Peptides against a protein of PDB entry 3B8E. Designs and how they scored, part 209

Target 1, 230 residues: chain A of PDB entry 3B8E
Amino acid sequence: PFLIFIIANIPLPLGTVTILCIDLGTDMVPAISLAYEQAESDIMKRQPRNPKTDKLVNEQLISMAYGQIGMIQALGGFFTYFVILAENGFLPIHLLGLRVNWDDRWINDVEDSYGQQWTYEQRKIVEFTCHTPFFVTIVVVQWADLVICKTRRNSVFQQGMKNKILIFGLFEETALAAFLSYCPGMGVALRMYPLKPTWWFCAFPYSLLIFVYDEVRKLIIRRRPGGWVE

## One batch from the design tools (peptide; made by RFdiffusion4, then SolubleMPNN)

Design b2_p27_6_s3 (from b2_p27_6, 25 letters changed)
Fold by OpenDDE base, seed 3:
Structure b2_p27_6_s3 (fold): chain B 230 residues (1-230), chain A 27 residues (1-27)
Amino acid sequence: as target 1 above (230 residues)
Amino acid sequence: SEREEVRREALERLLLARKKRLEALAE
């Protein structure tokens, strides 16, 4: 939550440029790919619905579920942020209110939790080191978002992964994320410093959790056929 | 067609998911 950044005055966990890379870069091809998704078998057999009332109810229910999923995604990003800062000597409690001195280029003796002094340049390296894993975490959880959005009611296993354009989109966004994370000069251009490859794997549990969460949700919906949740 | 509508709905779900993620990141 950016509110934590504002209220707690912690070092910037996610840069604006990084957000733009997500919204305009990694999210574009996956979104287009859904235009080529096949219809769900069960939806095609359903009777006509009232497009006004049923749509509103469905959107509300999906909104609540995706809100919870979004919170899991955000938690994953911020967890990575706090771990990286802790590994570099800045414990979470020490980050409270630190932004004021952290962002001051004229202060070159900011102390970490262990009394080590950090120059402005060193602090910015650590900050930008956090941006990349946060970005990668979002990309990895986007895999789950794209997959779960293939269907409204049916399991992804029932729907299958036959949409080749969607598969291409997953590879494209991953390749783009890798490019932005590891290409020389990205630290200067995008404030994204290279990350340890292990950080990619740290995001996998979150994506899996999101996938399982939505599959369970859909399973519950299927167990109540003709319900208002459909 | 009904198929086109289903595809549109899938895209709308993704957009909603992204919106909710951004909202969560803003918290």
Scores: peptide ipSAE 0.366, ipTM 0.859, DockQ to the pose 0.022; fails the geometry check
Fold by OpenDDE base, seed 2:
Structure b2_p27_6_s3 (fold): chain B 230 residues (1-230), chain A 27 residues (1-27)
Amino acid sequence: as target 1 above (230 residues)
Amino acid sequence: SEREEVRREALERLLLARKKRLEALAE
């Protein structure tokens, strides 16, 4: 996104403070919750592998898979960003190259896709209105990450959602996200304006996509052991 | 223990996923 921000010269999709909240805030709770997840049954029953060859290949394949998942997550965030800006009159094509004028406080007549002029203050309100939904989008796709990472090969349905700590972790992450999004003063402190409840649902298709992607990946691994998708 | 190893691996996967997401967000 930072490179896209620079290359495409679009308005800032995600604030630095928001990124820090993701990195230092919301991601910590899921990590703790996962540490208490029940062991995967297939890993426990698995015969010893050649630790030298199989481990290295597996790490590379997992890295590739999670790289792809990360891209889907980022895409979800950008989708939310573009939807919000489009609803405010800025179509995606119009955003290309707009950053220069967008960030110039002396330009108060930036036109949207429909010819409406926006003051600097109005533009910044819209920008900061995008930061919170982007953040929440990342939290929602993190739900999928937390759920899929608890297993290596088994389906989530095979492993089950029996870990109360995992559920609590999801709840706590969501509560933290809600706090950061709706607590009075967060607009000033974090430059994240309150989020309309409807924006929480914008990320759901991407969360589902990540879930389906990982389930399909794991299914392929189970059916074709030793394949390149492990 | 084997259980601890499985949990460690799950945590490592989550951390890796997080890292890759952050990398994707940085791009």
Scores: peptide ipSAE 0.212, ipTM 0.752, DockQ to the pose 0.023; fails the geometry check
Fold by OpenDDE base, seed 4:
Structure b2_p27_6_s3 (fold): chain B 230 residues (1-230), chain A 27 residues (1-27)
Amino acid sequence: as target 1 above (230 residues)
Amino acid sequence: SEREEVRREALERLLLARKKRLEALAE
């Protein structure tokens, strides 16, 4: 978001405060919950491998896969951002270079894609209206991240969802996200305005895509045991 | 224990996933 924010000069898609809420707030309990995960059943049956080379290859492969997943997550957030701005009259093409005038408090006649003029206050309402759905989108795609990280090789369906603490963590992070999104005063404190309930569903296709992507990746690894040093 | 090692690996994967997400969001 920051590089696109700087390069494309678009209105700020996600605030620093919202990023901190994700990293320090919503994602801590799920991370701790993995300490209670059960051992993956097929790890013990692996042939003796060179621990140094196999670890490095595995780390590289996982890094590439999670890099791609991270890009999908970012795309999900930006998609939500662009949809909200488009619904408010700002088409994606019109956002390019708009930041300078958008953030100027003295310009109260910024035009949208349809010629409607927007005051500074109106623009900031729309901006902060984007921050909350972007935040929620990241929380929803984090569900997929947590689930796919349960296993290295086996399907999540083989591993199961037996970790009750992990399940609790998913509910906790969702409840915390809802609290931060809808609690009075969050617009002032966190620059997060309340979001329409429909925006929660915008991230679901991306979470599903991440899940399917990782399951297919793991399936390929299981079918080609000689090609993947995992 | 082998179980602790597996749990540690799962946590390391999640931390890596988070790192890559933050990198993608920074981009």
Scores: peptide ipSAE 0.361, ipTM 0.857, DockQ to the pose 0.022; fails the geometry check
Fold by OpenDDE base, seed 1:
Structure b2_p27_6_s3 (fold): chain B 230 residues (1-230), chain A 27 residues (1-27)
Amino acid sequence: as target 1 above (230 residues)
Amino acid sequence: SEREEVRREALERLLLARKKRLEALAE
């Protein structure tokens, strides 16, 4: 996606400050919450494993799966980005190559897909208006990441949501995201402008998709024990 | 303990998921 930003020369989808807020802000408490997760019900019923070969194969398979999930998450973010820009008159095709003129402060007549002219200041407002919903989109798909990481092979429905610290972590990261999105002065401090409440829901289908994807993956693993080294 | 190991594995999974997300966002 950063390569897409460079190659396609689109307006900046996500700022560096917002990335820092994700990495250092919203992900911290959820990560700590996993220290309170209970063991899976089958932990004591593990079949004998070769600790060297089986571990390596399992790590590779998980890495591939989480790579695919990561791509879905990125797609969710970019989907939100494109929808916001489209609602503001910039269709996806029109964004290609637009960055050069978009970031030029001396050009105050950049046209959108409908012929409307945008000043530099107006364009930056729209750009920073995209950053906050993109950030929130990442937080929403982080919910799915946290939930699916509760188990190695069992369904989350089998494991349950008994970890109260994890639940607290989900609320905390969401509250922090809301704070960063709506607190006065965040537009100046973080280049994050307030988002419409509707944008919170934009990532929900992707979060659900990630959850279903991982549940199906785990189901396949459980149904084919003879072919899986896990 | 075995419980601590399982919890550590869960954290490692999350960290891996985060890493893969960041890699995907960097593409």
Scores: peptide ipSAE 0.390, ipTM 0.868, DockQ to the pose 0.022; fails the geometry check

Design b2_p27_6_s4 (from b2_p27_6, 26 letters changed)
Fold by OpenDDE base, seed 2:
Structure b2_p27_6_s4 (fold): chain B 230 residues (1-230), chain A 27 residues (1-27)
Amino acid sequence: as target 1 above (230 residues)
Amino acid sequence: EEREKVYEEAKKLLEEARKLREEALEE
């Protein structure tokens, strides 16, 4: 998010504090939950791996897979960001290069795509209105990420939802998202204004996309063992 | 500059979390 903010010179889609909340609050529990996941049913059936070559390749492939999932998460967040700004009169193309004027407190006549002038206070409100949905979108997408990360090769349907810690993690991150979104004072403390319940649903297509992506990936791995997708 | 520092810290934490996930998946 921050890289896109710099490159595109768009209004900040997600606050830096919120990014830290994602990293510390939502990623740790998932990672811990994976340590308690039951062994994959296919592990015992796997052929002996070359410990020197296959370990390094596996680490690279896992890193790549997480990178791809992370990109999908970011796209989901940015989608929500652009939708909210578009609904408030700022089309995506108009946002390009707008940051300089957007962040200037002394400019109170920033025009949207329809010629409406926005004061500094008004545009900061809409910016902060984007922070919460972006965060929530990431959390909702992380539901899928958490569920898929419990296995390397097995389908979620094959492995099942037996890890109680994983389930707890899903509830915890959801509760955190709800807390940050609706608790009084979060608008001041974290620049996260209350989120309309409808925005929770904006993330679901991306959650589904991650599920489909991972299931397809795992299916390919099962059909083509030793491929570059593994 | 402050935002950049916070971002770099966040990036480090994310990388640590990723490593932890990778380690957990290797077990």
Scores: peptide ipSAE 0.000, ipTM 0.149, DockQ to the pose 0.038
Fold by OpenDDE base, seed 5:
Structure b2_p27_6_s4 (fold): chain B 230 residues (1-230), chain A 27 residues (1-27)
Amino acid sequence: as target 1 above (230 residues)
Amino acid sequence: EEREKVYEEAKKLLEEARKLREEALEE
C-alpha cells in the first residue's frame, strides 16, 4: 500500500498505526495458529521423495501462492479506498497525482471531481475516513486467507475447522477491528474514524475471490500432483 | 503570518522554476 501511495501519488490509504495494528494485532495470533495446525492427512502419508529438491520447490511455490493472495488482499483494500473517496467526490482518475496538493496544509482549495473545493482539514478527515475501512477490508479478507491457509492441498471442506486457535484468531482480529472502528476517541488517537457497518461487506467479494482461488488451486494440485501450480 | 509569507514566496519561486523548465524543454 505504501509503495502504491508513492508511485501513484495518491492520498495515503493506510496509516502507520493501522499497519502496526494489522501486524501486531491481527496477524500474530493467526500466524501462531498456523504453527499449531495439525498436519494434513495427505502430507503425512506422502512417501519421502527427494527431500532436498522437493522441499525447496514446495516452499517457493507456497510463497508464490501467498504472494498472490496478498495481492488480492491489497486490491480489496484499494477498492474500498477508491469507493469511499468516490462517494466523497474524488473519482480514482482525479486522485492520480493529487498527493502533493492533498498533503499541503497551505492549499485549502483542492478541487474534487465535481469542482467542489476542499480545505486541508476536510481532506484529512476524508483520508482518515479511509483508514478504518481499509483496515476492516484487510481483516475481512484475512478471514478467508486464514481459513484457506489451514490446508495446503486439501479443501477446507475436507479438512474442517479443527484448530481452536485459528477460530480464536478470527474472533480476535474481528473484535479488534470493531473496537478500532467504533470505540470513541479512535479518530483522534489513531486517526481511524468510525465506519458504517455496511462497509464491512465491501470486502466480501474479495474474500470470496480468495477462497475460490485457493480452492481452485488446491483442486489443480490434487488433480496434477507435482505441477507448477503446487 | 511569517509562514504564510514564506509559503507565498516559495510558491512564486516554484512557479518561476516551472516556467523556466518549460521554456528549456521547448528549445
Scores: peptide ipSAE 0.000, ipTM 0.203, DockQ to the pose 0.008
Fold by OpenDDE base, seed 3:
Structure b2_p27_6_s4 (fold): chain B 230 residues (1-230), chain A 27 residues (1-27)
Amino acid sequence: as target 1 above (230 residues)
Amino acid sequence: EEREKVYEEAKKLLEEARKLREEALEE
C-alpha cells in the first residue's frame, strides 16, 4: 500500500503506525500459532525432522502469506479506500497526483470530482477515515489466511479448529481491530477514525474468495497429487 | 482535548456536506 501511495502520489491510504500494528500486532501471534501447530504435528508424527523439507514448507507458507494472499489483502484494502473516497466525492482518477495539494495546509479549497471545495481539516478527516477500514479489511482477510495456512493439503473442515493458540490469534487480531477502530483518542493518536460497523462486512467477500480459492486448490491437490497446483 | 473537539466538528461538517451532496444529486 505504501508503494502505491508513492507511485500514484495519492492521499495516504494507510498510516505508518498502522502498518507497524499490522506487522507487530496482527502477524506475530498468528505466526507463533502456526509454529506451534507445526511443532505439534511433528511430535504426533514422530518422524525425524528433515531440514530441507521444513525449509520448503516454510518457503511455501511465506509465498502464500506474502505472495498471492498478500496481494488480495492489498487489493481489498485499496478497494475500500477508493470506495470511501468516491463516496466523499473523490473519484479514483481525480486522486492521481493530488497528494501535494492534499497535504498542503494552506490550501483550503481543494476541489473534489464534483467541484465541492474541501478544507485541509476536512481532507484529513476523510484520509484518516480511510485508514481504519483499510486496516480492518486486512485483519478480516488475515482470518481467512490463518485458517487456510493450517494445512497444505487438507480442508479446514477435515483439520478443524483445534489449535487454541490460533483461536487466540484470531481473537487478538479482532480485539486489536476493534480497539483501534472504536477506542476514544485513536483518531488523534494513530490517525484512525471510528469505523461504521457496516464496513466490517466490506472485507468478507475477499475473505470468502480466498477461502474458496484455497479449498478448491486443496481439493485439486488431493485429487491430483503432484500436479502444477502444488 | 482541543484536537478531539476539532475532529468532532470536522466530522459533523463532513457529514453535512455529504448530505447536501446527496440531495443535490437527487435533483
Scores: peptide ipSAE 0.018, ipTM 0.381, DockQ to the pose 0.018
Fold by OpenDDE base, seed 1:
Structure b2_p27_6_s4 (fold): chain B 230 residues (1-230), chain A 27 residues (1-27)
Amino acid sequence: as target 1 above (230 residues)
Amino acid sequence: EEREKVYEEAKKLLEEARKLREEALEE
C-alpha cells in the first residue's frame, strides 16, 4: 500500500496508526495460528526426506504464497479505496498526482472529477473514511488467507475448520475490526471513521478470489507435482 | 473534544456536499 501511495502520489489510503493496528493486532494472531498449524502438520507427516533442501523449498513456496496473498490484499484494499473515492466524486485517474494539493491545508477548492470543490476538512474526512474500509478489507481477505493456509495441499473443504486457534484468531481479528470501525472516538483517535455495513461486502469478492486462486493453485500442484506453481 | 466537533462539522459539510452532488447529477 505504501509503495503504491508513493508511486501514484495519491491521497493516503491507510494511516500509520491503522497500519500499526494491522501489524500488532491483525497479523500477530494469524501468524501464531499459522505457526501452530505448521508445527502440527510438520510433526505428523514428514518422514525425514533431506531436511535442508525440503525446508528451503517449502520456505520459498510459503514466502511466495504469502507475497502473492499480500499483493491480493493490497489490491483489495486499493479497490475499496478507489470505490469510496469514486463514490465521493474522485475518479481513480483524477487521484493520480493529487496528493500534493490534497494534503495542502491552504487549498480549499480542490476539484473532484465532476468539478465539485472540496475543502481541506472535507478531503480529510473522505481520506479517513477510506482508512476503515481498507482495514476491514484486509481483515476479510485475511480470513481467506487463514483458512487457505490451514491446508498446504488439501482443499479447505477436506480438512474443515478444526483448528480452534485459527477460529479464535478470526474472531479476534473481526472483533478488533468492529471495535476500530464502530467505537466512538476512533475517528479522532485513529482517523478511522465508522464504516457503513455495506462496505464489509466490498471485500468479499477479493476473499473469494483468494479462495479460488488458492484452490486452483493447489489443484495445479496436485495435478503437476514439481511444476513452476509450486 | 474540539477536534471531535471539527470532525463532526466537517462530516456534516461532506454530507451536504454529497447531497448537492446527487441533486446536480439528477438535473
Scores: peptide ipSAE 0.020, ipTM 0.432, DockQ to the pose 0.018; fails the geometry check

Design b2_p27_7_s1 (from b2_p27_7, 24 letters changed)
Fold by OpenDDE base, seed 2:
Structure b2_p27_7_s1 (fold): chain B 230 residues (1-230), chain A 27 residues (1-27)
Amino acid sequence: as target 1 above (230 residues)
Amino acid sequence: LEKAREEFEKKLEEHRKKLKELIEKLS
């Protein structure tokens, strides 16, 4: 998220504290759950090949899975960010390069895509309004990502939801998201303004899309082992 | 807003330091 912020010179979509909450809070339990599930799946499916090569492969797989999840989460968050800003009059194209003027406190007449002038305070309110939905979107996308990453090749419907650590991780993330979104003082402390309940559902179509895409991908892998899709 | 930002940045830096210390302890 921060890299895209720098490259695109857009208004900050996610606060630094929120990023830390993701990195330290929400990602830890899911990462442990995925590591555990991968270890179990590897024990069950792989004949003990050379333990050095298998360990290296597992570490690479965990790293790739985590990297892919992170990218998908970021995409989901940015989608929500752009939707919120578009609803407030800032189209995505207009946001490109806008950061310089957006962050300038002395400019109180930044125009949106429709010619409405925004004061610095108004801009910052909209920016901070994006932080909570961005975070919640990441959590909701993580639900799908964690479920799809549970198995490499098998459908979720075939493997089932037997990993108690994964389930616990999902609840922990959801509880944290609810706490950060609705606890009094979080707007001041973390720049996470209260989230309308409707924004929880903004990520659902995206999560569903990812879920369907991954199930289709896994189906293709099962039908064509060794294909480029793997 | 500026004071709040500065306070926020200070808290963030403190958290980053604590995290580094934790990583160093776990490494």
Scores: peptide ipSAE 0.000, ipTM 0.194, DockQ to the pose 0.042; fails the geometry check
Fold by OpenDDE base, seed 5:
Structure b2_p27_7_s1 (fold): chain B 230 residues (1-230), chain A 27 residues (1-27)
Amino acid sequence: as target 1 above (230 residues)
Amino acid sequence: LEKAREEFEKKLEEHRKKLKELIEKLS
């Protein structure tokens, strides 16, 4: 998100506070859950045929899979960001290169895509309005990530939701997202303005995409053991 | 776990710096 913010010169889609909330609040329990699930996973039960080479290959494949999932998460967040800004009059094309004028507090006449002028305060309200749904989008997509990471080979439907830590992680992330989105004073304290309930559903297509992606990946691994996707 | 912790601490420090910069820009 930050790299795209710099490269595209768009208004900040995700605040530092929201990033910290993701890293400290939402990712910690999932990471612990994943560490425990790795012990129960098919990987630990299968003796590596060649412990040195198979471990390195497996670590690379894990890192690539998480990298791809992270990319889908980012896309989901940016989609939500662009939709909110579009609803407020800023089309995606208009946002390109707008950051300099957007962040300038002395410019109070930044035009939207429809010629409406926005004051600095109004722009910042809209920007901060994007932070909450971006965060919520990440949380909703992380639901899928947590569920799919339970096993490397078996379908989620085969393994089921047996890990209590995983379930706890899902509730914790959801509770944190609800707290940050709807608790009075979060707009002032964290610059996270209230989220319309409809925005929770904006991320669902991306969560579904992650599920489909992982199920297809696992299906390929099951059909072609030792293939390049493994 | 130690590498993950170090990476986390590094990311956290980077985020803290960015947060300070952002607060300074918003103040």
Scores: peptide ipSAE 0.000, ipTM 0.203, DockQ to the pose 0.020
Fold by OpenDDE base, seed 3:
Structure b2_p27_7_s1 (fold): chain B 230 residues (1-230), chain A 27 residues (1-27)
Amino acid sequence: as target 1 above (230 residues)
Amino acid sequence: LEKAREEFEKKLEEHRKKLKELIEKLS
């Protein structure tokens, strides 16, 4: 998300704090999952066939899987961002290169796609209105990751511990999202204005997309063990 | 409010570091 913001010079889609929260949430679950997998492998006294190659392959597979999921999450967030800005009069094409004028406090007559003039304060309100839905979109998409992890063919013991950690992580993210969205003063402190309840539903198509993507991936892996998708 | 945000960001970063350290210890 931040790279697209820099490259396209669009108004800031996510606050720095929100980006950090996403990074924490997205890094925590994989890392804990890996830690438990390693701890269980050590408990089971199974010598890894080749510790260096198998560990590298597993880390690469996990990194690729989470990288792909992260890209879909980012796309979902940006979709929500562009929808909100379009509803407020800023079409996606008009946002390209607009950052310089958007962030200029001395320009109080920035025109939208329909010729309406926006003050600096009004523009910042719209920008901050985008931050919360973008974050919530990512959190809702992460719920699909929980379902994906539950459907993995892991040992009952591994699945139980991973499931508890995943549930805890998603609960923490959801509680954080609710706190940032609805707690008084968060609009000023974190530049996240309250979210309309309807925006929670905008992320569901992307959650479904991730679920379908993972089921298709699992189906391919089951049908072609050792394929390029593994 | 900016100070509170900075403190929150700092706490979040500290939590991230602690979590990474925990993961590294468990890995």
Scores: peptide ipSAE 0.000, ipTM 0.165, DockQ to the pose 0.086
Fold by OpenDDE base, seed 4:
Structure b2_p27_7_s1 (fold): chain B 230 residues (1-230), chain A 27 residues (1-27)
Amino acid sequence: as target 1 above (230 residues)
Amino acid sequence: LEKAREEFEKKLEEHRKKLKELIEKLS
């Protein structure tokens, strides 16, 4: 998110502290959960054809999965960010290059896409209003990602939610998101204004999409073992 | 859109007020 902020010169979509909370709070527990996940029953049944190559392939697959998941999470967060700003009069195209004027305290007449002038204070409130839902969106998307990452080939419905660490991770992420979103003082301390509960649902379509996509992928893998999708 | 903006401005003002109150409570 910060790289896109720099490259696109858009208003800051997510604060540094919230990024740290994601990296340390939300990503770490899932990673641990996956590390302690018992090898999928189908993976364990696969005799390692070549232990060296299979370990490397597994590490690459895990790395690729995390990379892909991270990209999808970022896309979800940015979508929420753009939706909020658009609802506030700033269309995505208008945000490009706006950062310089946006962050300038002396410019109190920054125009939105509809010609409305925004004071510095108003702009910062909108910016900070975006931080919370961006974070929440990432967390909600991570729920799906964590659930789908539990299994490589088996459906989540077949494998079940047996991993206590995964469940704990989901709870921790949710609790952290709720804490950062609704705890008094977080608006000042973390520049995360309270979010309407309805915004939690904005990420659900993306989570569902990811879940469906992964289930379809797994279904294809199960039906065509050794296919290119594996 | 104008109604939505007005509602948003009201909400923004409410958030601003809450933030001010929070700052005052922290101070």
Scores: peptide ipSAE 0.014, ipTM 0.327, DockQ to the pose 0.022; fails the geometry check

